# Peptides against a protein of PDB entry 5K2M, part 114

Target 1, 273 residues: chain A of PDB entry 5K2M
Amino acid sequence: MRIGITYTVLRREEMAIKERAGEFGEVVMLHEDDLLFPGNYDLDVVIIRNVSHFKALYTARLFESEGIPTVNSSRLIFEAGDKLFATLRLAGKVPVPEWKAALSEGGALRVPDSLGYPLVSKPVFGSWGRLLAKVNDRDSLEAVLEHRKWMKNPLYGIHYFQEFVEKPGRDIRSYVIGGEFVGAIYRYSNHWITNTARGGKAEPCSDPEVEELSVKAWEAFGEGALAIDIFESEKGLLVNEVNPNMEFKNAARVTGADMAGKLVEYAVEVAKT

## One batch from the design tools (peptide; made by RFdiffusion4, then SolubleMPNN)

Design b2_p19_4_s1 (from b2_p19_4, 9 letters changed)
Fold by OpenDDE base, seed 1:
Structure b2_p19_4_s1 (fold): chain B 273 residues (1-273), chain A 19 residues (1-19)
Amino acid sequence: as target 1 above (273 residues)
Amino acid sequence: MEEEAEKEAKKIVDEEFLS
């Protein structure tokens, strides 16, 4: 078994994956600078750990074009890594925050007619709560839309909104790999954006409802390794988003779960199919 | 080293937002 691992930066996650992969076979570390296609890669599977969503997507697709399966697949990266596309998958299987998508300013201005205020404006791509805006009123909506007009990336013209969910000062991040629930954490923050990358604290989450919902959320995609962000709301648990390029350092530390090992085990299974 | 790697990763993502 030859396991490739693509990466941009050697983080704790990549180090852990490398270490665990060594127990299953020969490990080939592939920095982004090492990637050239078409190539002659002697690999049974590739674990995709590129930091960039787009580079991860293209890397996965390029290996797949050479008959080498990837974890995650390019399909999963594409669908799960886009907040709107992910919502489309999730909404058919699990409770999600109420959402609207608009393709123009004129459409976006009508979003409150359906969802009311406050809203959360999200870019469809990106990480760590960047460009999230709480939109409390019409003036704020107009401001966000005005600023979006001057952004270069055409994807900023895709207006994705959610209802603002009142949370109990925390959210949940769970991990499902190959359909198996691996673990979950609470992420605490006094800010409405609870991402630990912004200074939140992590604690273990042991809730059977979270486990069940997380597996169902994964089943909406049906493959791969996903981090799943869940809100505790007055309506119950809501699946907010998923991440096909998950960070798990804090979760692994807090829960003691062998997330790197589970990822490698899944990659080995993918290689055998 | 780990903190530096995380900072670098964050910069990469931020640059994508600036594209």
Scores: peptide ipSAE 0.413, ipTM 0.900, DockQ to the pose 0.885
Fold by OpenDDE base, seed 2:
Structure b2_p19_4_s1 (fold): chain B 273 residues (1-273), chain A 19 residues (1-19)
Amino acid sequence: as target 1 above (273 residues)
Amino acid sequence: MEEEAEKEAKKIVDEEFLS
């Protein structure tokens, strides 16, 4: 078994994956600078750990074009790594925050007619709570939309909004790999953005409802390794988003779960299919 | 070393947002 691991930066997660992969076979670390296509890669599977969503997506697709399966697949990265596309998958299977997407400023200005205020404006791509805005009123909405006009990336012209969900000073991040629930944590924050990658405390989450919901959320995609962000709301648990390029150092530390090992085990199984 | 790697990763993501 030859296991490739693509990476941009050797983080704790990549080190853990490398270490665990070494127990299952020969490990080939592939920095982004090592990647040229078409290539003649002698690999049975590739674990995708590129930091950039887009580089991860293209890297996965390029290996797949050479007959080498990836974890995650380019399909999963594409659908799960885009907040709107992820919402489309999730909404068919699990409760999600109410949302609207608009493709113009004029459309975006009508979002409050359906969802009211406050809203959360999100870019469809990105990580670590970047460019999230709480939109409390019309003036704030107009300001966000005005600023978006000056952003160069055409994806900023896709206006994705959620209802603002009142959370109990925390959210939940769960991990599902190959359809198996691996673990979950609470992420605490005094800010409405609760992502621990921006600071905060993590604690173990042992809730059967979270486990069940997490598996159902994974089933909306049907493959791979996902981190799943869940909100505790007055309406119950809501699946906010998923991440196909998950960070897990905090979750692994807090829960004691061998997330790196589970990821490698799944990759080995993918290689055998 | 871990903090440096995380900082580098954050910079990469920030650059994507600024693109």
Scores: peptide ipSAE 0.417, ipTM 0.903, DockQ to the pose 0.892; fails the geometry check
Fold by OpenDDE base, seed 5:
Structure b2_p19_4_s1 (fold): chain B 273 residues (1-273), chain A 19 residues (1-19)
Amino acid sequence: as target 1 above (273 residues)
Amino acid sequence: MEEEAEKEAKKIVDEEFLS
């Protein structure tokens, strides 16, 4: 078994994956600078750990074009890494925050007619709560839309909104790999944006409802390794988003779960299929 | 080294937003 690992930066997660992969076969570390396609890669599977969503997507697709399966697949990265596309998958399977998408400023201005205020404006791509805006009123909505006009990326013209969900000073991040629930954590924050990347504390989450919901959320996609963000709301648990390029350093530390090992085991299974 | 790697990763993501 020859296992490739693509990466941009060697983080704790990549180190852990490398170490665990060495127990299952020969490991080939592939920095982004090492990648050239088409190429003659002698690999049975590739674990995708590129930092950029788009580089991860294209890297996965390029290996797949050479008959080498990837974890995650390009399909999963594409669908799960886009908040709107992820919502489309999730909404039919699990509870999600109320949402609207608009394709124009004029459409976006009508979103409050359906969802009311406050709203959360989200870009369809991105991580760590970047470009999230709490939209409390019409003036704020107009301001967000005005600023979007001057942004270069055409994807900023896709207007995705959610209802604002009041959270109990925390959210939940769970992990499902190959359909198996691996673990979950609470992420605490005094800010309405709860993210451990912003210095939040993490604690273990042992809740059967979270486990069940997380597996159902994964089943909406049906493959791969996903981190799942869940809100505790007055309406119950809501699946906010999923991440196909998961960080798990804090979760592994807090839960003691062998997330890197589970990822490698799944990659080995994929290689054998 | 870990903190530097995390900072670098964060910069890469931020640059993607600025594209």
Scores: peptide ipSAE 0.417, ipTM 0.902, DockQ to the pose 0.910
Fold by OpenDDE base, seed 4:
Structure b2_p19_4_s1 (fold): chain B 273 residues (1-273), chain A 19 residues (1-19)
Amino acid sequence: as target 1 above (273 residues)
Amino acid sequence: MEEEAEKEAKKIVDEEFLS
């Protein structure tokens, strides 16, 4: 078994994956600078750990073009890594926050007519709560839309909104790999953005309802390794988003779950399929 | 060292948003 691992930065996750992969076969670390396509890669599977969503997506697709399966697949990265596309998958399977998408400023201005205020404006791509805006009123909506016009990336012209969900000072991050629930954590924050990358604390989450919902959320995509963000709302549990390029350092530390091992085991399974 | 890697990763993501 020859396992490739693509990476941009050697983080704790990549180190853990490398270490565990070494137990299953030969490990080939592939920094982004090492990647050139088409290439003669002798690999059975590639674990995609590129930091950039787009680089991860293209890297996965490029390896797939060489007949090498990836974890995650380019399909999964594409569908799960875009918040709107992820919502489209999730909405038919699990409870999600109410949402609207608009393709113009004029459309976006009508979002409150259906969802009211407050809203959360999200870019369809990106991580760690970047460019999230709580939109409390018309003035704030207009400001966000105006600023979007000046952003260079055309994806900023895709206007994705959710209802603002009141949370109990925390959210849930769960992990499902190959359809198996691996673990979950609470992420605590005094800010409405609860991501641990912004200074939130993590604690273990042992809730069978979270486990069941997490698996159902994964089933909406039907493959790969996903981190799943779940809100505890007055309406019950809501699946907010999924991440096909999951960070798990904090979750692994807090839960003791072998997330790196589970990821590698799944990659080995994919290689054998 | 771990903190530096995390900072670098965050910088990469931030730069992607700024592009």
Scores: peptide ipSAE 0.412, ipTM 0.901, DockQ to the pose 0.877

Design b2_p19_4_s2 (from b2_p19_4, 6 letters changed)
Fold by OpenDDE base, seed 5:
Structure b2_p19_4_s2 (fold): chain B 273 residues (1-273), chain A 19 residues (1-19)
Amino acid sequence: as target 1 above (273 residues)
Amino acid sequence: MEEEAEEKAEKIVLEEFES
């Protein structure tokens, strides 16, 4: 078994994956600078750990074009890494925050007619709570839309909105790999945007409802390794988003779950299929 | 080294927003 690992930066997660992969076979570390296509890669599977969503997507697709399966697949990275596409998958399987998408400013201005205020404006791509806006009123909506006109990326013209969900000062991040629930954590924040990357407190989450919901959310995609963000709302648990490029160092530490090992085990099974 | 790696990763993510 020859296991490739593509990466941009050697983080704790990549080091853990490398270590565990060595127990299953020969490990080939592939920095982004090492990647040229088409190439003659002698690999049974590639674990994708590129930091950039787009580089991860293209790297996965390039290996797949050479008959080498990837974890995650380019399909999963594409669908799960886009908030709107992820919502389309999730909404048919699990509770999600109420949402609207508009393809023009004129359409976006009508979103409050359906969702009311407050709203959350989200870009369809990106991570770590960046470019999220709480839209409390018409003036704020107009301001967000005005600023979007000056943003260069065409994807900022896709207007995605959710209802604002009041959270109990925390959210939940769970992990499902190959359809198996691996673990979950509470992430605490005094801000309406919860982000563990900024040093928030994490605690283990042992809730059978979270486990069941997380597996159902994964089943909406049907493959790969996903981190799942869940809100505790007055309406119950809501699946907010999924992440096909999961960070897990804090979750692994807090839960004791072998997330790196589970990822490698899944990659080995993918290689055998 | 770990903090430096995280900072580098953050910069890459931010650059995607600026593109």
Scores: peptide ipSAE 0.344, ipTM 0.874, DockQ to the pose 0.929; fails the geometry check
Fold by OpenDDE base, seed 1:
Structure b2_p19_4_s2 (fold): chain B 273 residues (1-273), chain A 19 residues (1-19)
Amino acid sequence: as target 1 above (273 residues)
Amino acid sequence: MEEEAEEKAEKIVLEEFES
């Protein structure tokens, strides 16, 4: 078994994956600078750990074109890494925050007619709570839309909105790999954006409802390794988003779950399929 | 070294937003 691992930076996650992969076979570390296609890669599977969503997507697709399966697949990275595409998958299987998508300013201005205020404006791509806006009123909506007109990336013209969900000062991040629930954490924040990258405290989450919901959320995609962000709301648990390029160092530390090992085990199973 | 790697990763993600 020859296991490739693509990476941009060697983080704790990549180190852990490398270490665990060594127990299953020969490990080939592939920095982004090492990637050239078409190429002759003697690999049975590649674990995708590129930091960039787009580089991860293209890297996965390029290996797949060489007949080498990837974890995650380019399909999963594409669908799960886009908030709107992810919502389309999730909404058919699990409770999600109420959402609207608009393809124009004129459409976006009508979103409150159905969702009311406050709203959360999200870009369809990107991470770490960047460019999230709480839209409390019409003036704020107009301001967000006006600013989006001057943003050069055409994807900023895709207007994705959610209802604002009141959370109990925390959210949940769970991990499902190959359909198996691996673990979950609470992320605490006094800000409406709960992100561990912004200094949030993490604690273990042991809730059977979270476990069940997380597996169902994964089943909406049906493959790969996903981090799943869940809100605790007055109407119950809501799946907010998923991440096909998960950070798990804090979750692994807090829960003691062998997330790197589970990822490698899944990659080995993918290689055998 | 770990902090530097995380900072570098964050920078890459931010640069994608600026694209």
Scores: peptide ipSAE 0.339, ipTM 0.872, DockQ to the pose 0.888; fails the geometry check
Fold by OpenDDE base, seed 3:
Structure b2_p19_4_s2 (fold): chain B 273 residues (1-273), chain A 19 residues (1-19)
Amino acid sequence: as target 1 above (273 residues)
Amino acid sequence: MEEEAEEKAEKIVLEEFES
């Protein structure tokens, strides 16, 4: 078994994956600077750990074009890494926050007619709560839309909104790999945007409802390794988003779950299929 | 080394948003 690992930065997660992969076979570390296609890669599977969503997507697709399966697949990275596309998958299987998408400023201005205020404006791509805006009124909506108009990336012209969900000062991040629930954590924050990478505290989450919901959320995609962000709302648990390029150092530390091992085990299974 | 890696990762994510 020859396991490739693509990476941009050797983080704690990549180190753990490398270590565990060594127990299953020969490990080939592939920095982004080492990747050239088409190429003659002698690999049975590639674990995709590129930091950039787009680089991860293209890297996965390029290996797949060489007949080498990837974890995650380019399909999963594409669908799960876009908040709107992820919502489209999730909404058919699990409770999600109420959402609207608009393709124009004029359409976006009508979003409150359906969702009311407050709203959350989200870019369809990116991570770590960047460019999230809480929109409390019409003036704020107009301001956000005006600013978006001057942003260069055409994806900022895709207007994705959610209802604002009141959270109990925390959210839940769970991990599902190959359809198996691996673990979950609470992420605490005094801000409406919760992220442990931004200095939030993490605690273990042991809730059977979270486990069941997390597996169902994964089943909406049907493959790969996903981190799943869940809100505790007045109307119950809501799946907010998923991440196909998951960070797990805090979750592994807090839960004691062997997330790196589970990821490698799944990659080995994919290689054998 | 871990902190440097995290900072570099954050920079890449930010650059992706700025593109």
Scores: peptide ipSAE 0.336, ipTM 0.871, DockQ to the pose 0.917; fails the geometry check
Fold by OpenDDE base, seed 2:
Structure b2_p19_4_s2 (fold): chain B 273 residues (1-273), chain A 19 residues (1-19)
Amino acid sequence: as target 1 above (273 residues)
Amino acid sequence: MEEEAEEKAEKIVLEEFES
């Protein structure tokens, strides 16, 4: 078994994955600078750990084009890594925050007619809560839309909005790998944007409803390894988003779950298929 | 070293937003 691991930066996660992969076979670390295609890669599977969503997506697709399966697949990275595309998958299977998408400023200005205020404006791509805006009123909406006009990436012209969900000062991040629930954590924040990557407190989450919902959310995609962000709302649990390029150092530490091992085990099973 | 890795990763993500 030859396991490739693509990476941009050797984080704790990549080191853990490397270590665990070594127990299953030969490990080939592939920095982005090592990746040239078409290539002659002698690999049974590749674990994708590129930091950039787009680089991860293209890396996965390039390996797949050479007959090498990836974890995650390019399909999963594409669908799960886009907030709107992820919502489209999730909305058919699990409760999600109410959402609207608009393809123009004029369309976006009508979003409150359906969802009311407050809203959350999200870019369809990106991570770590960047460019999230709480839109409390018309003036704020107009301001966000005006600023979007000056943003160069065409994807900023895709206007994705959610209802603002009142959270109990925390959210839930769960992990599902190969359809198996691996673990979950509470992420605490005094801000409406919850992110543990910036030093937020994490605690174990042991809730059967979270486990069930997490698996269902994973089933909306049907493959791979996903981190799943869940909100505790007055309406119950809502799946906010998924991440096909999951960070798990905090979750692994807090839960004691062998997330790196589970990821490698899944990759090995993918290689055998 | 871990903090440096995280900072580098954050920079990459920021660059995607700035594109």
Scores: peptide ipSAE 0.339, ipTM 0.873, DockQ to the pose 0.916; fails the geometry check

Design b2_p19_4_s3 (from b2_p19_4, 9 letters changed)
Fold by OpenDDE base, seed 4:
Structure b2_p19_4_s3 (fold): chain B 273 residues (1-273), chain A 19 residues (1-19)
Amino acid sequence: as target 1 above (273 residues)
Amino acid sequence: MEKEAEEKAKKIVDEEFLS
C-alpha cells in the first residue's frame, strides 16, 4: 500500500495522518510544490490535506485523472466545500437553518421579505468564519452587498444567506468518516461565531441525537470524511455546514478519538475498492 | 512550531479571500 498525502502546511493533523498512514504502508508526503500533472504517481490512494479549498479540489481531480482515488474525492470536496451546494444536499435529508440564495443585488435585497432579520451572510467558500456577517437590518444588508461589488472573486456575487440561529453560547462539531461516527465536540464562544480557530474552547459531546443526525448528514453526500457543524436551536438540532477538509486537532485531543487513524483506515478501504 | 503552522494556514486562506 502506497499512501500519498498532499499538504500545504504540515499541521498537527497532517503529522498525525502521516504517522498513522505509516502503519498501513509506504507514505509519500506531497507538498503543493511537489505536485505536477500529468505525472507518474505510483500511489494507491491520496489523502487530500491542501489548505485551500480550490487547491484541494483541483488536486483531488488531478489524481483521479491519473486513476488514483482520493480522500476526499473531488466530487465530495466540490459539493461539501461549497456552503450553498452543501445546503442543497443537506436540506433534503436533515434539518438545516432556513436559507436563501440570490444571484444579484436585487435578489439579495428581497431575502428579508421571506426570512426576516437577523440574517447571516456567508460566502459560499472559505473557512474559519471568514466574511461572515450578521445582518441585523436593511442598512447592514445594503452595506454587505455594496462591499461585495468591489470584491474581485466572482463567487462573492453568489449571495447566500441563512437565518440567524440563537445558540446556547456553543455549537457542535462532529466527525463522520466512511459513514461511521467518530466523535463530536462542543465549541464554546461568547461570540456568535463559535469556531475554535477563533479562540473557542472545546469539550466532548456525547449525545446520541448528535450521532444520529451526523450520520444522516454524511449520508446526504454518501462518501468520504466530513466534519459537520450542528447548531442547538430552539427548533432542535440544525446542520449548519460540513467541511470536507476537516481540522480535528482539538476534537481528537478532547475526545481521544483516533480521527487520523480512522481517516487512514478509510483511505485504505478506498484504495482497495 | 505548531502555532506557526496554524497561522500560516490561516494566512493562506485569508489570501485566497483577498484574491
Scores: peptide ipSAE 0.394, ipTM 0.902, DockQ to the pose 0.876
Fold by OpenDDE base, seed 1:
Structure b2_p19_4_s3 (fold): chain B 273 residues (1-273), chain A 19 residues (1-19)
Amino acid sequence: as target 1 above (273 residues)
Amino acid sequence: MEKEAEEKAKKIVDEEFLS
């Protein structure tokens, strides 16, 4: 078994994956600078750990074009890594925050007619709560839309909104790999954006409802390794988003779960199919 | 070193937002 690991930066996650992969076979570390296609890669599977969503997507697709399966697959990275595409998958299987998508300013201005205020404006791509805006009123909506007009990336013209969910000062991040629930954490913050990358604390989450919902959320995609962000709301648990390029350092530390090992085990199984 | 790697990763993502 030859296991490739693509990466941009050697983080704790990549180090852990490398270490665990060594127990299953020969490990080939592939920095982004090492990637050239078409190539002659002697690999049974590739674990995708590129930091960039787009580089991860293209890397996965390029290996797949050479008959080498990837974890995650390019399909999963594409669908799960886009907030709107992910919502489309999730909405058919699990409770999600109410959402609207608009393809123009004129459409976006009508979003409150359906969802009311406050809203959360999200870019469809990106990480760590960047360019999230709480939109409390019409003036704020107009301001967000005005600023979007001057952004270069055409994807900023895709207007994705959610209802603002009142949370109990925390959210949940769970991990499902190959359909198996691996663990979950609470992420605490006094800010409405609870991402631990912004200074939130992590604590273990042991809730059977979270476990069940997390597996169902994974089943909406049906493959791969996903981090799943869940809100505790007055309506119950809501699946907010998923991440096909998950960070798990804090979750692994807090829960003691072998997330790197589970990822490698899944990659080995993918290689055998 | 770990913190630096995380900061570098965040910068990469931020640069994509600026594209």
Scores: peptide ipSAE 0.399, ipTM 0.902, DockQ to the pose 0.881
Fold by OpenDDE base, seed 2:
Structure b2_p19_4_s3 (fold): chain B 273 residues (1-273), chain A 19 residues (1-19)
Amino acid sequence: as target 1 above (273 residues)
Amino acid sequence: MEKEAEEKAKKIVDEEFLS
């Protein structure tokens, strides 16, 4: 078994994956600078750990074009790594925050007619709560939309909004790999953005409802390794988003779960299919 | 080293947002 691991930066997660992969076979670390296509890669599977969503997506697709399966697949990265596409998958299987997407400023200005205020404006791509805006009123909405006009990336012209969910000073991040629930944590924050990658405390989450919901959320995609962000709301648990390029160092530390090992085990199984 | 790696990763993501 030859296991490739693509990476941009050797983080704790990549080190853990490398270490665990070494127990299952020969490990080939592939920095982004090492990647040229088409190539003659002698690999049975590739674990995708590129930091950039887009580089991860293209890297996965390029290996797949050479007959080498990836974890995650380019399909999963594409659908799960885009907040709107992820919402489309999730909404068919699990409760999600109410949302609207608009493709113009004029459309976006009508979002409050359906969802009211406050809203959360999100870019469809990105990580660590970047460019999230709480939109409390019309003036704030107009300001966000005005600023978006000056952003060069065409994806900023896709206006994705959620209802603002009142959370109990925390959210939940769960991990599902190959359809198996691996673990979950609470992420605490005094801010409405609760992502621990921006600071905050993590604690173990042992809730059967979270486990069940997490598996159902994974089933909306049907493959791979996902981190799943869940909100505790007055309406019950809501699946906010998923991440196909998950960080897990905090969750692994807090829960004691061998997330790196589970990811490698799944990659080995993918290689055998 | 770990903190530096995380900071580098965050810079890469920030650059994507600025693109």
Scores: peptide ipSAE 0.394, ipTM 0.903, DockQ to the pose 0.889; fails the geometry check
Fold by OpenDDE base, seed 5:
Structure b2_p19_4_s3 (fold): chain B 273 residues (1-273), chain A 19 residues (1-19)
Amino acid sequence: as target 1 above (273 residues)
Amino acid sequence: MEKEAEEKAKKIVDEEFLS
């Protein structure tokens, strides 16, 4: 078994994956600078750990074009890494925050007619709560839309909104790999954006409802390794988003779960299929 | 080293937003 690992930056997660992969076979570390396609890669599977969503997507697709399966697949990265596409998968399977998408400023201005205020404006791509805006009123909505006009990336013209969900000063991040629930954590924050990447504390989450919901959320995609963000709301648990390029350092530390090992085991299974 | 790696990763993502 020859296991490739693509990466941009050698983080704790990549180190852990490398270490665990060495127990299952020969490991080939592939920095982004080492990648050239088409190439003659002698690999049975590739674990994708590129930092950029787009580089991860293209790297996965390029290996797949050479008959080498990837974890995650390019399909999963594409669908799960886009908040709107992820919502489309999730909404048919699990509870999600109320949402609207608009393809124009004129459409976006009508979103409050359906969802009311406050709203959360989200870009369809990105991580760590970047470019999230709490939209409390018409003036704020107009301001967000005005600023979007000056942004270069055409994807900023896709207007995705959610209802604002009041959270109990925390959210939940769970992990499902190959359909198996691996673990979950609470992420605490005094800010409405709860993210451990912003210095939030993490604690173990042991809740059977979270476990069940997390597996159902994964089943909406049906493959790969996903981190799942869940809100505790007055309406119950809501699946907010999923992440196909998961960070798990804090979760592994807090839960004691062997997330790196589970990822490698799944990659080995994929290689054998 | 670990903190530096995390900071580099954050910069890469931020640059992607600025594209």
Scores: peptide ipSAE 0.400, ipTM 0.903, DockQ to the pose 0.909

